# Ledger of designs, part 26: peptides against a protein of PDB entry 2AUS

Target 1, 323 residues: chain A of PDB entry 2AUS
Amino acid sequence: ADIKREVIVKDDKAETNPKWGFPPDKRPIELHIQYGVINLDKPPGPTSHEVVAWIKRILNLEKAGHGGTLDPKVSGVLPVALERATRVVQALLPAGKEYVALMHLHGDVPEDKIRAVMKEFEGEIIQRPPLRSAVKRRLRTRKVYYIEILEIDGRDVLFRVGVEAGTYIRSLIHHIGLALGVGAHMAELRRTRSGPFKEDETLVTLHDLVDYYHFWKEDGIEEYIRKAIQPMEKAVEHLPKIWIKDSAVAAVAHGANLTVPGIVKLNAGIKKGDLVAIMTLKDELVALGKAMMSTQEMIERSKGIAVDVEKVFMPRDWYPKLW

## One batch from the design tools (peptide; made by RFdiffusion4, then SolubleMPNN)

Design b1_p29_3_s1 (from b1_p29_3, 10 letters changed)
Fold by OpenDDE base, seed 3:
Structure b1_p29_3_s1 (fold): chain B 323 residues (1-323), chain A 29 residues (1-29)
Amino acid sequence: as target 1 above (323 residues)
Amino acid sequence: SVREELERLVEEHLKRMEEFEKKKKEELE
């Protein structure tokens, strides 16, 4: 989310018809919900699955999915994609995560030593997945992007940590405890970020969702529920983007691969094999796909498959067939 | 428990919505 990507314009004359599509800011409330993602503050106690089930009941939805499991005891940022947006959670699975963790040390350690040792855990760490994970218990490398100590109170260490997806904070704390020589365990954990979703004004509780739903249905006030639901495009902000011509949108919405002639502009630094978001010129998400070319190849080539389209989000009728 | 509280919240919400929809139907008849 924090990486500003350069935008390279391939066709500076490309225009978009304002009558086609539904830009994220112009969706009627029902359509906004159908293509929405909730930045949910998951409480401690329930599973991520239970919380998703409750959201479906609260909002009268058929489908929803979460952007990466939080353990029952873990609170904080749980993106929940709704209805037609449900599959967008796949974009969030590989996204970096941030947590605030409380580590309890099993012995007394000088603060200077705590700080020094924790700093050594920034970078690459070797982890073994916990027994409860569906992941094979093979040793794997994960990145710790940063550790920020917030508070040290005797044996209690509150810290912020940015990590690669699938880093186990419990295991990190265990290893820190071993390195300190006294042992440690994870007392509390809160997720403060999941890719583009963070603790901000968009973070809402289940209580908020109930209240806002009532304001909408009973009082006709849609403002609250509209603000509580982010457009699905939020869930792809961290991905490299390719913007396409209006004439290419309907084909991609029908599941056709994106060809090079359809590209208007694109982010720099796309590599073959990258997950990319295909966007309209109105910043509507058309599809997710796998880049079959680099950015440079997409600029230099006149033809060929640029993106293998894997997941279509846009309805087929938002843009006319121009072929 | 937090879980039981949230289950109650959802149940109360659903009941309230059912009552509201019923009232709206009665007002249109």
Scores: peptide ipSAE 0.575, ipTM 0.934, DockQ to the pose 0.804
Fold by OpenDDE base, seed 4:
Structure b1_p29_3_s1 (fold): chain B 323 residues (1-323), chain A 29 residues (1-29)
Amino acid sequence: as target 1 above (323 residues)
Amino acid sequence: SVREELERLVEEHLKRMEEFEKKKKEELE
């Protein structure tokens, strides 16, 4: 998520009509909620599905979805996409994750050996999904981006770990324990990051949501609930973006593929097959799609399908049909 | 349990909102 992507401008004269659309910062509170994502601090105990169900009850919503399951015992960052934004969680599923884990060793190991062995687990690892996952138990590679040991207290090792989506920290700890020769288990786990969502001022509890909903409904104070809900655009910050002309927005919002002439600016480093976010010039999410061209091809070509539109988020009426 | 506490939190919230909506309706009539 932290990779600043270069922005290449293809059309420097493209303007946007300020009367069209609803930029993330200008949505009425009801519309903001309809296109919102909560950075929830999931408590330990409940399932991610139970927490999503409670959020729907608290906020009087029909639909919501989470940006990647946390086990019942796991706390921390759970993005919960609301109502019309519910399907934006698809952008979060492939996103990197960070955790803080407490590993308990089953024997005494010198600190230097702990540090050395844990460093060897940075990079590509082979994992088998746990039985509780709906995923077929096939061996797969996953990347461990980094391991940072925070504290070693005898047999207890507190560490931060950045991982590829779908890396199982419990399995990682098991393998570390085997490599140390004494065995280990996961004592505690907290997710501290899910793509663009992290432990920051946007992290809220279920208690916060109850209080903030009360302040809004009973006291008319929308500020708290507005801050507690991020715009759906937050959920795609980690994706490469393509910004399109106002004249292309309505077509894409109707499910038409993005053609090269519609592109105003785009991120560098898009490859064919990448998941990309199609944005307006006001940074509104129009759709998610599959890149059919590289960034370079989108710059060099005058025509063709740039993005195969897979999922539309923007309402069809926010921008006029200009075709 | 944390789960039971949160379930109670949601139930109490829903009750409070129902009471509030009822009161608002009565004040408008």
Scores: peptide ipSAE 0.579, ipTM 0.935, DockQ to the pose 0.764
Fold by OpenDDE base, seed 1:
Structure b1_p29_3_s1 (fold): chain B 323 residues (1-323), chain A 29 residues (1-29)
Amino acid sequence: as target 1 above (323 residues)
Amino acid sequence: SVREELERLVEEHLKRMEEFEKKKKEELE
């Protein structure tokens, strides 16, 4: 469930100039692409890197990056951030994931026992990273948020699973099989969600992207390619947000840290050390940064550094210097 | 393979775009 975060207003009189910036819905198609994220349906077979390389060739792009690797055999939701939005993948890497998996059992198990044992795997699990992972092979704890059994057909178990980033579904299935006493393996896997990106009307194939690019370039029809690319702001929907004054935007766009006087409104529940999105009053992404204060401290204090700005996305000229 | 099919898709796309850009240039000359 998208955690609806409460919005606390600090300055109820703050206005924004409609002539400044480029809200996500008002970007020309070329600018929309420069600040875009594709919700790609990755086919089984290619690597995530190969698919990103193909997207760059299809759309004539210099830069792109993906919001979290899918194995070659795994299909489904792969967010691909484009050009100036490429760095927004930092927001997606730590985001929760959902999968639909087909588990094949190596023996016969009563359905009631399958259901009971799988329910016990909701919560904290211990995993060892696979050999191919760049991560040091230390045991680590990961969260399984939920398991939903969709179908049981003899030894085949189709299930939906929500997990913390970097949970290995293959390892989960192996441990379920051990707990059932018969063993199991992962037959099929599809990713159905990566943070704010899910299986919906925004999900597109490489074939769709080719067709939509031709409709735009050859026929002058931009509607399809515009719908196929989400604004980069979509990639930060799951993050806590801080909205800033127009007078603070240019300074942050130049890489200055956000100070408390620049805050107009903010989400509740920000903790020191959280990744936060700094937004304009028009919901434009200015930057990502690390919270240096809690929400409560940002409300109570009159001064100080609220956010250590790590990644700027907004061009320096979208808002005037007002200092 | 799916990979080989997608490689062909991208190659055919690039050829089509090159031909289109060439035709546009010829129409402007």
Scores: peptide ipSAE 0.580, ipTM 0.935, DockQ to the pose 0.814
Fold by OpenDDE base, seed 2:
Structure b1_p29_3_s1 (fold): chain B 323 residues (1-323), chain A 29 residues (1-29)
Amino acid sequence: as target 1 above (323 residues)
Amino acid sequence: SVREELERLVEEHLKRMEEFEKKKKEELE
């Protein structure tokens, strides 16, 4: 998520009409909620589905979705996309995850050996999904981006781990324990990051949401609930972006594919087949789509389909239909 | 359990909102 992507400007003269759209920072509270994502601190105990159901009840919402299941016993960062933003979770599912895990060893191992063996688990690992997972139990590779040992206290190893989406930390710990020769189990697990969502000032509990909802409804104080809900654009910060002309927004909002003439600026390094976020010049999310061209092709070509639009988020009426 | 506590939290919240909406309606009538 922290990948600063270079921005290539294709049309430096393109302006945006300030009267059109609703920039993330200028949405009325009701609209902000309709296009919101909560960075929820999921408590241990409930399922991710139960927590999403509770959020819908608390906030009086018809629909919501989460950005990647946490096991009941796992706490921490659970992005919950609300209402019209619900489908933005598709951008979060493939996003990298970070966890803090407590591993308990079943025997005594010298600290130096623990450190050495855990370092060997950085990189590609082979995993088989657990029986309880909705994922087919096929062997698959997953990337461990980093392992940072935070503390070693005898048989207890506290560590931070960055992983590819769908890496099973429980399985990782099991394999580490086997490699150490003593066995190990996962004592505790907390997710500290899910793509652009991390442990920061935006992390809120269900209790916070209840309190903030009351402040809004009973006292007319919207500030708390506004801060507790991130704009849906937060959920696509980790994606490569393409910014489009005001004249192209309505067409894309109606489900038309993005053509090359509509592009104002774009991130470097887009490849054909990449998931991209189509943005307005006001950094509003219009749609998610599949890149049909590379960044270079989008710069060099004068015409053609740049993005196959898969999921529209922006309402059709935020920008005028200019076609 | 944490689950039971959170169920109670949500139930109490919903009850409070229902009572608030009722009072607000009665004040407007």
Scores: peptide ipSAE 0.572, ipTM 0.935, DockQ to the pose 0.845

Design b1_p29_5_s1
Fold by OpenDDE base, seed 1:
Structure b1_p29_5_s1 (fold): chain B 323 residues (1-323), chain A 29 residues (1-29)
Amino acid sequence: as target 1 above (323 residues)
Amino acid sequence: MSLEEQRAELDAALAAARARLAEEEAAAA
């Protein structure tokens, strides 16, 4: 999420009409909720689906979805997309994750050996999905981005780990235990990051949501519930972006593919096949789609399909039809 | 429902979920 992507300007004369659309920070509270994502602190015990059902009940919502399953016993960062934003979770599924894990060793190991062996698990690892996973039980590689040992207390090892999506921390700990020669198991696990969502001032509990919704509905105080809900645009901060002309917005909002003439500016480093966010010049999310060209091709070409639009978020009436 | 009743209902549901998890973990051990 912290990757500053270079922005290449293709049309420096493109202007936007301030009367069209609803920028993320200018949405009325009801509209903010309709296009919202909660950075939920998932409690241990319930499934991620049970927690989503509770959010729908608390906030009186018809639809919601989560940005990647946490096991019942796992706590921490669970992004929950609301109502019209529900499908933005597809941007979070492939995103990197961070965890804090407590590993319990089944024997005594010198600290220097623990540190040395755990460092060898940075990089590509081979995993088999657990039996309970809906994923085919074939061996696959996953990237461990980093391991940071926080504390070693005898047989208990507290560590932070950054991983590729769909890395199983329980399996990682099992293999570390085998490499140490004594065996190990996962005692505790908390997710501290899911793409752009982390442990920060935006993290809220189910109890916070009960309170904040009550303050809004009974006391007329919207401030707390407004702060507890992030705009859906937060859920795409980690993606490469393409900003489009006002004249292209309504066509894309009707499900048309993005063509090269509609592009005003774009991030560097887009490859064919990448998931990209199509944005207005006011940083509103129009749609998600698959890049059909690289950044370089989108700059050099005058025509063609730049993005195959997979999911529209923006309503059809926020921008006028200009074709 | 009052705020207190809503919080109590949530607390009861979370307690029940933790109990189910503990039973499943005990049966798998």
Scores: peptide ipSAE 0.549, ipTM 0.934, DockQ to the pose 0.823
Fold by OpenDDE base, seed 2:
Structure b1_p29_5_s1 (fold): chain B 323 residues (1-323), chain A 29 residues (1-29)
Amino acid sequence: as target 1 above (323 residues)
Amino acid sequence: MSLEEQRAELDAALAAARARLAEEEAAAA
C-alpha cells in the first residue's frame, strides 16, 4: 500500500474547470456520506456482516459493504464502503493486510529457535483454506511480506505480520507450531491494516458512529461525522492511477472505456491486466477498470483503449458531456 | 430513540454476539 508510484505527465498543459465535479474535500456532508468509506474498528463478537448491518442502521443507509471479512473473534481495521461507494471494496479485497497476532505454543521452545523458524515463514507459504470458508479447499500459495516478533513471553509469541490478501493467520500459526515441533494455536488476532486503511486517527468504533450521527442530526454539528467517514478515493490510494481530461470524464462516467487521448498523467509500472483507478485532475474517482495497455503503451500510443471500464462511481452529471 | 437508548441497544447486541461466539468456541473445543 505504501509504494509511492512515479507519476508520468503526458499533457502538462491540461487544466480542469473548478466548477465541475465534487473533489473529495469539497463534498457536502450528505454527498460525502454517499461516497464514503469508514475505517471501522470492528469489535470482537459480531460477524463483519452484522457490523455492516449496524452501520447501515446507525447512519440510515440503504447499502454498505466491507473491504474483506474479519472472523467474529477478530477485531480491528474493517473498511466499510457506503451507499454509492459500496462497490469500491473490490479495490480493497485484493489489498495486502497486516495483523498483530498472539500465538500460544503447546510446548517450550528456545527463543532463538522461535525467531529462526518464524523468519523462514517470510516469503511464499502453502495454505489450505479453513473448512468454514466459501473458498474451494485447494492448496494455494500466499505471500508473507514480513514477520516482526514484538514480544516472546514463555509460550506466548506476539507478532506483527504483513500478508497477501486471503492469507489465513490461523493456518500460518498452525504451520509455525508444526515447524517448531510443539504445535501452536492463535490465541488473539487483530487486523491493523487493510490496504490504505490502518490504525490511525481515522479509525472509529460503532459507538463513535452512533454519537457522531446524533451530533449531526440533533445538534447540527457535522464535523465529527465528516471526519469519521473517509472519501471513497481513500479506498483506491494503493492502486495505480490514471488521471484524465475533463472532456473524457463524462464519457467514462457513462461507462465508455478510457481511450489514450483522454489521459493527462498516469502512474508508472501499469501492466496490461492491472486494476487501475481512473481519476479526474481533482483526484475524484471516476471508475475502476482493467488496464488494456502498459504505462509505456499509454504514453507512446496516440489512440486505442487504455482501460476497460468495469465499475463507474462518479455520477453522469458531475461533468458536462463534451462529445 | 435517544442517544442513550441507541447506545444501550448496540451494547446489548454486541454482548449477545460475544455470548454466541463463546458458546460456539466452547462447543468446538
Scores: peptide ipSAE 0.550, ipTM 0.935, DockQ to the pose 0.808
Fold by OpenDDE base, seed 4:
Structure b1_p29_5_s1 (fold): chain B 323 residues (1-323), chain A 29 residues (1-29)
Amino acid sequence: as target 1 above (323 residues)
Amino acid sequence: MSLEEQRAELDAALAAARARLAEEEAAAA
């Protein structure tokens, strides 16, 4: 479940000027694209990089980036951040993932034993990154949040799995097969979730993008391409948020760190070192940064650096300088 | 390019990607 983070209000009198900024729902189509993220249904076959290249070609974009690699054979949810939103993928890289996997067993195993052993793989597992990963091949722990067996047909086990970012499902299946004593391999894999992006009405194919871009450019119909692209703010829904005063927005947009007086409201449970999203009162993403204080410290203190700003997204001119 | 040409180009590229994958999987078996 998307953990609804409690919102603590620090300044209940803070208002926002409706003339400033561009709320996610009120962006002109060109601006919406510039600050967009596509929930792409990646087909099996191409690499994630090839798919990003196709999106740039289809939509006539200079820049795009994906929210976490899918192997060529893996299909499903690939968030692709566009243009000025490209670097929002840094919020998605550490996000949890969900997959539906088909595991093929190399021998006959009673269903009760399959269910029992797979349940033991919920929690912390030890994995070694594959050779082809850009990650140093050190042993690492990963969390398996849940395993839900969907179907067992003889040697074929269809299951849903929620995992920490950078968990290798192929390796998980290999270890399950070893624990079952017969061995196993990954027959099929589909990613059904990447942080806030899931299989829903926002999921689109490369073919949909071809069609929708054509309808916009040739027929003047922007509705389809508008719906096919999510605002970049969707890519930070899973992060703890800090909402700031209108008077603080321009400073943060210029790369200034967020100070405690600029905070209007914030999520509970922020820890020092957490990645946080700095938002306007209109739920516009200003910046991503590292929390320098806990939620409690941000409430109790009257001054100090609350967030070390790492990446600004908002243009400098959307809000006036009020300092 | 027409819409049909763009779709056909995408289809061809996806088919080529699937073929490469099948070759890699067959070579690994």
Scores: peptide ipSAE 0.551, ipTM 0.934, DockQ to the pose 0.798
Fold by OpenDDE base, seed 5:
Structure b1_p29_5_s1 (fold): chain B 323 residues (1-323), chain A 29 residues (1-29)
Amino acid sequence: as target 1 above (323 residues)
Amino acid sequence: MSLEEQRAELDAALAAARARLAEEEAAAA
């Protein structure tokens, strides 16, 4: 998520009309909520679906969705996309995740051996999804990006782990325990990151949301609820971006595919088939789509379909029809 | 509902969710 992508400018003379659209930082509070994502600190106990239902109840919303299931016992970072932004979770589901886990060993193991064996689990691992998962129980490879041991206290091992989406930490701990020869289980798990969402000043509880919504509705204070909700554009920060001309925005907002002449600037390293975010020159999310060209093809070509638009977010009236 | 009532309703729901989880974990052990 933290990889800064190079930005290639195709049209350095392209300007944007300040009267059109609603930049992420300039949305009225009601509109900000309609296009919002909450960085929720999920408590242990409830399912991710129960937590989403509570957010809908607290904030009086019709629709919401989460950026990747946390088990009932698991706490921490759960992105919840609101109302018109609900489908932005598509960008978050494939995102990398970080956890802090407590592993309990079923026997005594020297600390040096614990450290050595856990280091061997960095890289590619073979996993089978747990029985209770909606995912087909096929063996699959997953990436462990890093393991950082935080503390070892006898049989208790506290560690940070960065993983590919859909890596099961419970299964990882089980395999570590087998490799150590004593067995192990997951005592505790907290998710500390889900793509662009992490433990920071934007992390809020369900109780915070109750309080902040009350302050807005009863006391007229919007500041707290405004800060508690991130713009939907936060949920696409980790995606490659394509910025488009004002004249192309309304067409894309109506579901037209993005053509090459509409591109002003784009990230380097886009491949055909990549999920990309189509942005205005004011960094507003217009749509998600599938790249039909590489970055290089989008630069070199004068015409053709650059992005197959899969999901529109922007309202059709934020920009004028200039066709 | 008052803010206090809304917080109490949330607290009760979270307590019930934790109780269900404990029962499921005990039944799986």
Scores: peptide ipSAE 0.553, ipTM 0.935, DockQ to the pose 0.840

